Peptides against a protein of PDB entry 3OGK. Designs and how they scored, part 62

Target 1, 307 residues: chain A of PDB entry 3OGK
Amino acid sequence: ATPDRLSRRFPNLRSLKLKGKPRAAMFNLIPENWGGYVTPWVTEISNNLRQLKSVHFRRMIVSDLDLDRLAKARADDLETLKLDKCSGFTTDGLLSIVTHCRKIKTLLMEESSFSEKDGKWLHELAQHNTSLEVLNFYMTEFAKISPKDLETIARNCRSLVSVKVGDFEILELVGFFKAAANLEEFCGGSLNEDIGMPEKYMNLVFPRKLCRLGLSYMGPNEMPILFPFAAQIRKLDLLYALLETEDHCTLIQKCPNLEVLETRNVIGDRGLEVLAQYCKQLKRLRIERGADEQGMEDEEGLVSQRG

## One batch from the design tools (peptide; made by RFdiffusion4, then SolubleMPNN)

Design b1_p13_8_s2 (from b1_p13_8, 7 letters changed)
Fold by OpenDDE base, seed 2:
Structure b1_p13_8_s2 (fold): chain B 307 residues (1-307), chain A 13 residues (1-13)
Amino acid sequence: as target 1 above (307 residues)
Amino acid sequence: MKEYRELLRKARE
């Protein structure tokens, strides 16, 4: 499909999702620029898709100019922007989006590659947005953004229900968690092992409605912080957790209402048996092979056809 | 830790 054909057929389009690169591109088989530029689409959106409120770009090349044009064209009508595994932009582009689209509800840049100039975009979002429901910059490497701005967003956006972040130290997010009273989903952060203070995170208070969770680098020492509300957990992302097979078994037994589990092969057949025994409401299971499982001699950490 | 996550990401792709 071409942009012009789209607008002619659907002038009242409200939601657009564009996918650039095929899955094969993930294996570096396709040049990065093959994903396609969003420029012609942004031009079409600006000129002819005046009712568009939701935009999802997946594996596309997105420039700051593209984002600026989109922001100015849609302004407060833009409710959703997802830059899913996109590249080519800087934080200046994000700043333009949040500056002009003050009523944005969903902002995602998960796994996108960008040049970080400053943290102004998150600050601007914190200062002016009260509509945000979903914020997702999971698997990104923002280093210049402030957890205080995230806290401000939580205080000001009462409908904020899902937040996925990069490598924020979890303890820096205490204020955020306290403010995010309606938060249901949290992924990311960074749990840092401290041998000298094993209970470093034990007093961490999570939002009361939290039921979808994926803490990065969570090991067996940190895992107990979930136990008080494990029964209400419906989704777990353990892909980047540092749990062994036995740890998986321990946690899974405490999550009888688990509906979605994402983890690595380390769960093993044993973990899958425990999962089947205790999680009767499980709807989706994703098991990936991690780099850490490669070369591991522990047979229990492998999923076989028996599992 | 960032290196570990990057390794995992590369393994997924």
Scores: peptide ipSAE 0.109, ipTM 0.828, DockQ to the pose 0.661
Fold by OpenDDE base, seed 4:
Structure b1_p13_8_s2 (fold): chain B 307 residues (1-307), chain A 13 residues (1-13)
Amino acid sequence: as target 1 above (307 residues)
Amino acid sequence: MKEYRELLRKARE
């Protein structure tokens, strides 16, 4: 329960995961003793957990100073850092991590809230890292990072297998996809409607091993870009896709090897029936209650108790 | 469709 107790009991600990309070509480005035700050844990890691190579903070408050201390203490021994739904840091903290931890394999900031000062952290990562396997800043809003740095990372990190990004225009990632020869998973990006160029994405070439994906804002006009490799798709994230019930049915029928599906209520009972019929390898299904009624006209876009 | 995409983007912020 306390950092000092942990280090005394497990001085050779290699992996640590800490969970804070629900995210809603992180934006309110909170006392230090609520357990949401990573500071005391980082201090203990730095001083007493010298075998630690994997750190996962979930819903924690993390400062740049915390990240800097962690980075310098673990340096190239740090293989995994996950800032999962964390807050309180800036891109300076990220810069410290990638500067000092040059052999990091997994770097995650998914759904974290931060102040973006510049894109130096991604550039530094691109310039010096060759070990990266997983990069995940899914559902974040970086505006100052360069897709060219992402391409450089793909070129230099030959073991890169999973990349999840924010709202990069997908066409800006063409070079990245070409370079990421071993990529198995991609989530995020932004597919933007262009009435004057409805086929603007049809020539996209994805990595040959890609089997887990979630393209943000993918509509029915863009969906066909998946058809050439739909049979090899194992996981689909459709939470932020713009597919109606019938679109779900169309895509699902083309993914007979689907194992994991994440989507919204818009899939409907009909979509679930099609899923059961065509996806015999399905292992996990996540359905969220999206506000699809605000933007979608599909009357069947509801999952009932029957589904 | 465009309006819905914008709505989703805003919801993620």
Scores: peptide ipSAE 0.081, ipTM 0.799, DockQ to the pose 0.175
Fold by OpenDDE base, seed 5:
Structure b1_p13_8_s2 (fold): chain B 307 residues (1-307), chain A 13 residues (1-13)
Amino acid sequence: as target 1 above (307 residues)
Amino acid sequence: MKEYRELLRKARE
């Protein structure tokens, strides 16, 4: 479809999802003729889609100018913006979005590639937004944003239910977790081993309603922090956990209400057997090969045809 | 373990 055709057919469109073509290379390095630029769509949104409140761009090139135009055109009417695996923008574009769209409920930039200029966008969001329900910059690399701003967001946005972040040290998020009283889902962060302080994460307090979780770099030493509420867990993202087969078995046995599991083939046939035995409510299972296949020495850490 | 974490981090990039 073309932008002009869309607006003519659906002038009252409220939600738009656009998908670009998959590329092996960086999205911002591909020719313009591939059709991955959002610019013509943003123009059409600005001019003709006056009821649009939800925008989802997947694998597209998005510039700061595009974001600025979108932000100003939709302003507080924009409730959802998802930049899913997009590229081409900087944090200035994000700043424009949060500055002009102060009632945004969902802001996603998961796996997007961008240039980070500063942390102002998150600060601005923290200072002015009270509507946020979903914040997702999972698998991104922000180095200039502040955990304190995330805490402020949690305090001010009482409907905040899902937060996925990049490589924040988990201990820096203690204040965030305390403030995020209604949080149901958390993914990301960074768990760092400290031989001198093996129990440094044991006193971490999670939100009481937390039931969907994915902690990056969680190893067997950190895994016990989940045990107090493991029975509440409905979704686990273990793709970037550092758990072996036996660790998977241990954790799975403690999660009888697990509905969704995402992990690597390290779970093995044994882990799958345990999963089948203890997780009777399982609805979805995603098993990735993972980067560790090349160096994995765990003999049980392979899913066979039997499993 | 630490090397493995670095590997995973790089895989995310």
Scores: peptide ipSAE 0.084, ipTM 0.801, DockQ to the pose 0.196
Fold by OpenDDE base, seed 1:
Structure b1_p13_8_s2 (fold): chain B 307 residues (1-307), chain A 13 residues (1-13)
Amino acid sequence: as target 1 above (307 residues)
Amino acid sequence: MKEYRELLRKARE
């Protein structure tokens, strides 16, 4: 479909999801300039889709100008913006979005590639937004944003339920966790193992409603921090955890209400058996191939066709 | 660790 055709057919469209580059583009099978630009869509949104409140771009090229146009066109009517695996923008574009769309509820940049100029966008969001429900810049590399702004967001946005972040040191997020009283989901952060201080994270206090969790680089020494509330965990993202097969088994046994598990093949057939035994509510299981496959001679760390 | 994440990301795509 073309943008103009879409607006003519659905002038009252409230939600738009566009997918750009296919997976094949990763293998240089498709020229980079073949398309996938949001520009014509943003133009159409600005001119003709005046009821649009939710925009989801996946694997598309998005410029700062595109974001600026979108922001100004939709302003406080924009409730959801998802830049999912997009590229081409800078933090200036994000700044425009949060400046003009002050009632945005969902802001996602997961796995997007961008140029980071400063942390002003998050600061602006913290200073003016009270509507935010979902903030997701998981698998991104923001180095210039402040954990304090995240804390401010948590304090001001009472409906904040899901936050996924990049590589913040988890200890820097203590204030955030204390403020985020209604937080149900957290992914990301960075757990940095310290052999000399194996319990440096043991005193972390998580939000009481937290039930969907994915702590990056969580190893077996950090894993016990989950045990006090493991029974309430519904979703685990262990894709970037540093858990071996036995660690998986230990954790899974403590999560009887687990509904969604994302992990690597390190879970092994044994882990899958334990999962089947203890997690009767499991709805979704995602197992990805990890780089750790090549080095682990441990037969337990492989998921076979039997598992 | 970042390299590992990148490898995983590439594998997922």
Scores: peptide ipSAE 0.117, ipTM 0.829, DockQ to the pose 0.504

Design b1_p13_8_s3 (from b1_p13_8, 8 letters changed)
Fold by OpenDDE base, seed 3:
Structure b1_p13_8_s3 (fold): chain B 307 residues (1-307), chain A 13 residues (1-13)
Amino acid sequence: as target 1 above (307 residues)
Amino acid sequence: MKELREKLREARE
């Protein structure tokens, strides 16, 4: 269906999710001539979807102008914006969103490609938002944002429960973790090995309610930081962890309440056996081939039919 | 480990 058809049929639509490459059943939602641009949809949202509070664009082309129009049209009525694997915008567009949508609860730009001009968008969010529940810029490359702003967000947004970030040094997020008292999920960051300080992360204090976790570049030396609350962990993202098969076994054995595991093929059949033995509540398992495994044919690090 | 970290980082880009 075209945007106009959608609005006519569902004038009180509250949630909209658009995919740039829809399945056959949704092929008519985005005409081919639109090329996956959100522009016609943003126009329709602005004019006719006045109840819309949640927008999810997946694999769409989004311009700063689109974001600006959306922001101004929905303003404080916009509660959720997900730019999922989108492209075409800059941080100016994000700035417009957070400037005009002061009550946004979910802001996601995971895996989106954009031009970073500055860190003003996060600063603005930190200065004015108290409603945020989910912030997700996982697998993005923000270099100009400040961990201090993230801390401010945590302090001001008491309902903040999920935060996924890029490559922040974890130690720079100590203040954030202290402030984020209700945080249940954290993904991203960067654990950096220091030969001179092998235990540099051992005193890291995580939010007490943390149960969904994915620390990037976590190796076996850092893994013990999870042990005190491993039984509390329900979801692990190990896609970017530096754990070998045996490390996986060690960690998994300590997570009896694990429900979701995302990892690489390095888990191996052995890891899967351990997973089956100790994680009886497992609901979802995602195993991918990692870039690290292209050259590493570790027999144990391969998932076979035995797993 | 360092090499692996770099590889993983590159894969995220």
Scores: peptide ipSAE 0.036, ipTM 0.757, DockQ to the pose 0.152
Fold by OpenDDE base, seed 1:
Structure b1_p13_8_s3 (fold): chain B 307 residues (1-307), chain A 13 residues (1-13)
Amino acid sequence: as target 1 above (307 residues)
Amino acid sequence: MKELREKLREARE
């Protein structure tokens, strides 16, 4: 499909999702004209798709100029922008988006690769947006953004229900969690084990409605912070948790309402048995082989054909 | 990025 054909056929298009080719193919094997650039699509959006409110680019090359054009063209009509595993832009492009699209509800940059110039984009978002429902920069590396801005967003955006972040120290997000009264989903952060202070996270207060959770680097010492509300957890992302098989079993037993589990092979057949026993509402299970599991001698930490 | 996070996780272990 070409952009011009799309606009002619669907002039009133409200939602567009474009998928590029895998990144490995983009960098190694495919010439520039393979169609991985969003530029021609952004041009078409700007000129002819005037009712478009949702844009999802997956595995595409996006420049700051593309983002700027998109931002100015759609302005406050843009409700959703997802830069899913995209590359080619900087935080200047993000700044343009949040500056011009002040009523954006969903902003996603999950697993995107970009050049970070500053933290102005998040600050601008915090200062002017009251519409955000979903903010997702999971598995990204922002070093120049402020957790204070995230707190401000939570305070000002009453409909904020899902936030996924990079490696913020979780204790720096205390204010955010307090402000995010309607938050249902949180992923990311960074739990940093301190042998000298094993309970440094035990006083964390999570939003009351939190039911979808993925805390990065959560180990068995931090896991108990979930126990008070484990029964209300519906989704767990344990892909980046530091839990062994037994830890998985312990946590799963406390989550009888679990519907979605994402984890690594470390869950093992034992963990899967426990999951089947205690989580009768499970709808989706994702198990990935982590690099850390290539050398595991623990048979219980492996998912076999029996699991 | 996923791979990077895995590497970071491994480094913590």
Scores: peptide ipSAE 0.028, ipTM 0.716, DockQ to the pose 0.164; fails the geometry check
Fold by OpenDDE base, seed 4:
Structure b1_p13_8_s3 (fold): chain B 307 residues (1-307), chain A 13 residues (1-13)
Amino acid sequence: as target 1 above (307 residues)
Amino acid sequence: MKELREKLREARE
């Protein structure tokens, strides 16, 4: 499909999703005439798709100029922007989006590659947005954004239900969790081991409605922080958890209402058996081959054809 | 665990 063809056929289009090249190709030299650039689409959106409120770019090349044009063209009519595994932009582009699209409900940059200039975009979002429902920069590397801005967003956006972040220290998000009263989903953060304070996370209080969760670097010592609400967990992301096979078994047994599980091969056949036994509501299972596969000492920590 | 953390971080980059 071409941009002009789409707009002629569907002038009243409200939602658009575009997919570019595979992830591996995004870091290579890509010809300008390839459909991997969003520029021609943004031009078409700006000129001819006046009712578009949702944009999803997946594995596309996106420049700051593209984001700026999109932001100004759609302004407060833009409700959803997903930069899913995209590249080519900086935080200046994000700043333009949040500056001009102040009623945005969903903002996603999951697994996108970008140049970080500052944390102004998140600050601007915190200062002016009250509509946000979903914020997702999971598996990104922001170093210049402030947890305080995230807390402000939670305080001001009462419809905020899903937040996925990078490697924020979890203890820096205490204020955020307290403010995010309606939060149902949280992924990311960073749990860091401290030999001097082995229970430093035990008093962490999560939002009462939390039922979809993925804490990065959660080990067996931190896992018990989930036990008080494990029965209400519906989705669990363990892709970046530091749990062994038996740890998986322990946690799974406490999540009888689990519907979605994402984890690595470390769950093993043993973990799958436990999953089948205790999680009768399971609808979706994703098992990824992790980089730690060669480090598995436990023979049960591998998913075989038996599992 | 420490080594695994590093491996996972590298995989996320």
Scores: peptide ipSAE 0.032, ipTM 0.739, DockQ to the pose 0.194
Fold by OpenDDE base, seed 2:
Structure b1_p13_8_s3 (fold): chain B 307 residues (1-307), chain A 13 residues (1-13)
Amino acid sequence: as target 1 above (307 residues)
Amino acid sequence: MKELREKLREARE
């Protein structure tokens, strides 16, 4: 469909999701710049979709100008913006969004490619937003944003329930976790092994309602930090964890209420057996072939037809 | 461990 056709047919549209690339692009079969431009859609949104409050762009080309136009057109009516695997914008575009859309509830940039100018967008969000429920810049690289702003967001946004971040040192997020009293989901961060301080992370206090979790670079030494609340975990993202097969078995056994597991092939047949034995509430299982498994000869680290 | 982390980071990009 074209933007103009959509608005004519559905002038009262509240939610829009656009996909710019087919899934085949995930396999490098399509150039990265093939994604559709959101410009004509943003124009149509600005002019004719006056009730639109939710926008999801997936694998689209998005410029700062597009974001600025969208921000100004929808202002506080915009509740959800998802830039899912998008590219073409900078943090200036994000700044425009958070400046003009002060009641935004969901802001997602997961796996998007962008140019980082500064951390002002997160600061602005922290200073003015009290409505945020979901913040997701998972699998992104922001180097100029402050964990303190994230903490401020947690303090000011009482309905904040899901936060996914890039490679923040997890200890820098202690204040955030303390402030995020209603947080149910957290993904990302960075756990850094310190041979000289094996208990470096043992005193981490997570939000009491946390039940969906994915800590990046979590190894077997850090894994025990989950044990106190493992029974309440319903979703685990282990795609970027540094766990071996046996570590998976140990953790899974402690998560009897697990509903969703995302992990790599390293779980192995043994891990799958343990999963079947202990996780009777499991609804979804995602197993990916990880980069770490390339060249690994460990048969236990492979999922076979037996698993 | 460091090498593995780097590989995982690269896979994310």
Scores: peptide ipSAE 0.031, ipTM 0.741, DockQ to the pose 0.224

Design b1_p13_8_s4 (from b1_p13_8, 9 letters changed)
Fold by OpenDDE base, seed 5:
Structure b1_p13_8_s4 (fold): chain B 307 residues (1-307), chain A 13 residues (1-13)
Amino acid sequence: as target 1 above (307 residues)
Amino acid sequence: SKEYRERLRRARE
């Protein structure tokens, strides 16, 4: 309930997960007096939780000062930091983390809102880290980081298995994919349709162990790039793909080993039937209502009670 | 996120 009580009860705590209040509004529209600041917890971590190696903040307010204090307190003992849907920090805070925690294995800031000052944090990570296993800034807004630094990370981190990114142009990640020999999971990027060059993505070479995938803005023209290794795909994130019902059916039929599918209502009853027919190992299915579906009068894909 | 879904919508237009 309180930081001091936690330390007294569990002085040898290795992993801590803190959850703030759920938010329906945009980031930075959080009441300041709801107790969602990590500051008192960071203070307690710095002073009393000396064996803590994993920190997960979910829906909390995190300042650069908080990150700096955490980084210096835990240093190379910090193996996991997850800023999950957090806000209040800048890339300076991230820089402090990667500067001081050079043996970090998991760094996540998925769906966090922050002020981007520069791309130094990713550069610093690329220059000094060889331990990284999971890097996740999925659904974030970075514009100043370099794909080259991501490639360097892939080259230097032999145990890198999962990478989720924002809106990098996929073609800028060619070097990254070539370097990331052990990568099993990739989400994000940006596939941009080019009418003048419809096959511009067909020569993409993916890591040979890739089996969990979510390419943002993937349309039916780009979808065939998955076909050569579709049989080894275990997880698909199609929430931000631009596939229609029939496209879903086509892809699903080629993924007989699919275990996890996340998609929108556009999959429809037909897609669900195909899924049931071809994906006998399916363990988890997530279907969301997309904003695009609400605005499209001619949308054919609907999941009914029948499906 | 809502923002990401909005980007999706714009990409389809």
Scores: peptide ipSAE 0.041, ipTM 0.783, DockQ to the pose 0.167
Fold by OpenDDE base, seed 1:
Structure b1_p13_8_s4 (fold): chain B 307 residues (1-307), chain A 13 residues (1-13)
Amino acid sequence: as target 1 above (307 residues)
Amino acid sequence: SKEYRERLRRARE
């Protein structure tokens, strides 16, 4: 479909999701002239889709100008913006979005590639937004944003239920976790192992309702921080964890209410057996290939056809 | 993504 055809057929469209490339394609392989630009769609949104409140761009090329136009066109009517594996914009574009769309509820930039100029966008969001429910810049590399702004967002946005971040040191998020009283999902952060201080993270206090979790770099030394509330965990993202097969088994046994698990081949057939034994409510299982297949210590660290 | 996961893993090792 073309933008103009869409608006003619559905002038009252409230939600739009555009996919630029096939699911199997990576955003970094998008040719410059293949037509995956959001520009014509943003133009159409601005002119003819006056009721649009949710926009999801997946694997699209998005410029700062596109974001600025979208922001000004939809303003406080925009409730959801998902830049999913997109590229072409800078933090200036994000700043425009949060400046003009002050009632945004969902802001996602997961796996997007961008140029980071400053951390003003998150600061602006923290200063003015009280509506945010979902914030997701998972698998991104923001280096100039402040954990304090994230804390401010948590304090001001009482409906904040899901936050996925990049490589913040987890200890810098203590204030955030304390403030995020209704948080149900957290992914990201950075757990930095300190051999000289094995209990570095043991005193972390997580939000009471937390049940969907994925801590980046989580190893066996950090894993015990989950044990006090493991029984309430329903989703685990272990794709970026550093757990071996036995570590998986240990953790899985403590999560009888697990519904969704994402992990790597390192779980092995043994881990899958344990999963089947202890997690009777499991609904979804994602297993990715990776270095575990090539550098496994034992045969148990591989998922085979037996599992 | 697989690439991101591998990058993170290598960064900690």
Scores: peptide ipSAE 0.048, ipTM 0.784, DockQ to the pose 0.161
Fold by OpenDDE base, seed 2:
Structure b1_p13_8_s4 (fold): chain B 307 residues (1-307), chain A 13 residues (1-13)
Amino acid sequence: as target 1 above (307 residues)
Amino acid sequence: SKEYRERLRRARE
């Protein structure tokens, strides 16, 4: 489809999702110059899609100019922007979005690649936005943003329910968690083992409504921080946790209301048995083979055809 | 970034 055809057929379009590059397995089937640029679509949005409030770009090339044009064209009418596995922009583009779209509710950059110039975009968001519901820069590499800005966002955005971040030290997010009273989902952060202070995370207080969780690098020593509210957990992302098979069994047994589990092959057949026994409400199960499980011969760390 | 997280995870182990 072409942008002009879309606007002619659907001038009152409110939501647009564009998919660019296919999955990695299909890359060899598509010419290098396949139209993965959002530019022509942004032009069409600016000119003809006056009611558009939700934009989702997946695996597309997005420039700062594209983001700037989109931001100025839609301004406070833009409620959702998802840059899903996109590339080509810098934090200047993000700054333009948050500067001009002050009522944005969903901002996602998950797995996008970009050039980081500064942390101004998050600061601007913190200073002016009170509408944010979903913030997601999971699996990104921001080094110049401040956890204080995240805390400010939590304080000012009372409808904030889902936040996924990069590798912030979890202890730096204590203020954020305290402020995010309505938070239901959190993914990311960084749990760092300290041999000299093994219990440094034991007093971590999570938002009371938290039920979807994925703490990065959580090991067996940190896992007990979940036990007080494990019964209310409905979704667990353990893809980047450091849990062994037995740890999985321990945690799963404490999560009888689990609906979604994402983990690695380390769960093993034993973990799957425990999952089946204790998690009767499970709806989705994602198991991936991590690099640490590659070549592993331990039966406990493998999911066989029995599972 | 996904690869970065994987590397960090392995580094902690």
Scores: peptide ipSAE 0.056, ipTM 0.784, DockQ to the pose 0.155; fails the geometry check
Fold by OpenDDE base, seed 3:
Structure b1_p13_8_s4 (fold): chain B 307 residues (1-307), chain A 13 residues (1-13)
Amino acid sequence: as target 1 above (307 residues)
Amino acid sequence: SKEYRERLRRARE
């Protein structure tokens, strides 16, 4: 499809999702920039798609100029922007988005690669947005943003229900969790083991409605922090957890309402058996082979055909 | 990135 053809057929389009790369590109068979620029689409959006409120770019090249044009064209009418595994922009582009689109409800840049100039974009979002429902910069590498801005967002955006972040120290997010009263989903953060303070996370207070969770680097020592509300957990992302097979079994047994599980093959056949036994509402299961497990054939935590 | 998180996870182990 072409941008102009789309606008002619659907001038009142409200939601647009573009995928910049075909499946073959996933195997490095197609150049990175092949058909991947959003520029012509942004131009068309700006000129002819005046009712567009939701934009999702996946695996596309997005420049700061593209973001600036989009921001100014849609302004407060833009409710959703998802830069899903995109590249080519800097935090200046993000700043433009949050500056001009002050009623944005969903902002996603999960797995996007960018040049980080500063943390102004998150600060601007914190200072002026009260509409945000979903914020997702999961698996990104922001180093210049402040957890205090995240707390401010939680305080000001009463409809905030899903937040996925990078490697914030979880203890720095205590204020955020306290403020995010309606939060249902949280992924990311960083749990850091401290031999001198083995129980440093045990007093964490999570939002009361939290039911979708993925804490990065959670080990067996930290896992008990979930036990008080494990029964209400519906989704777990354990891809970046430090849980062994036995730990998986322990946690899964406490999550009878689990609907979605994402984990590594360390769960093993035993973990899958436990999952089947205790999680009767499971809808989706994703099992990946972690980098530390790559190439090993004789690991204890493997999923066989029986699993 | 996903790869970055995997590296960090391994580093903690």
Scores: peptide ipSAE 0.065, ipTM 0.794, DockQ to the pose 0.157

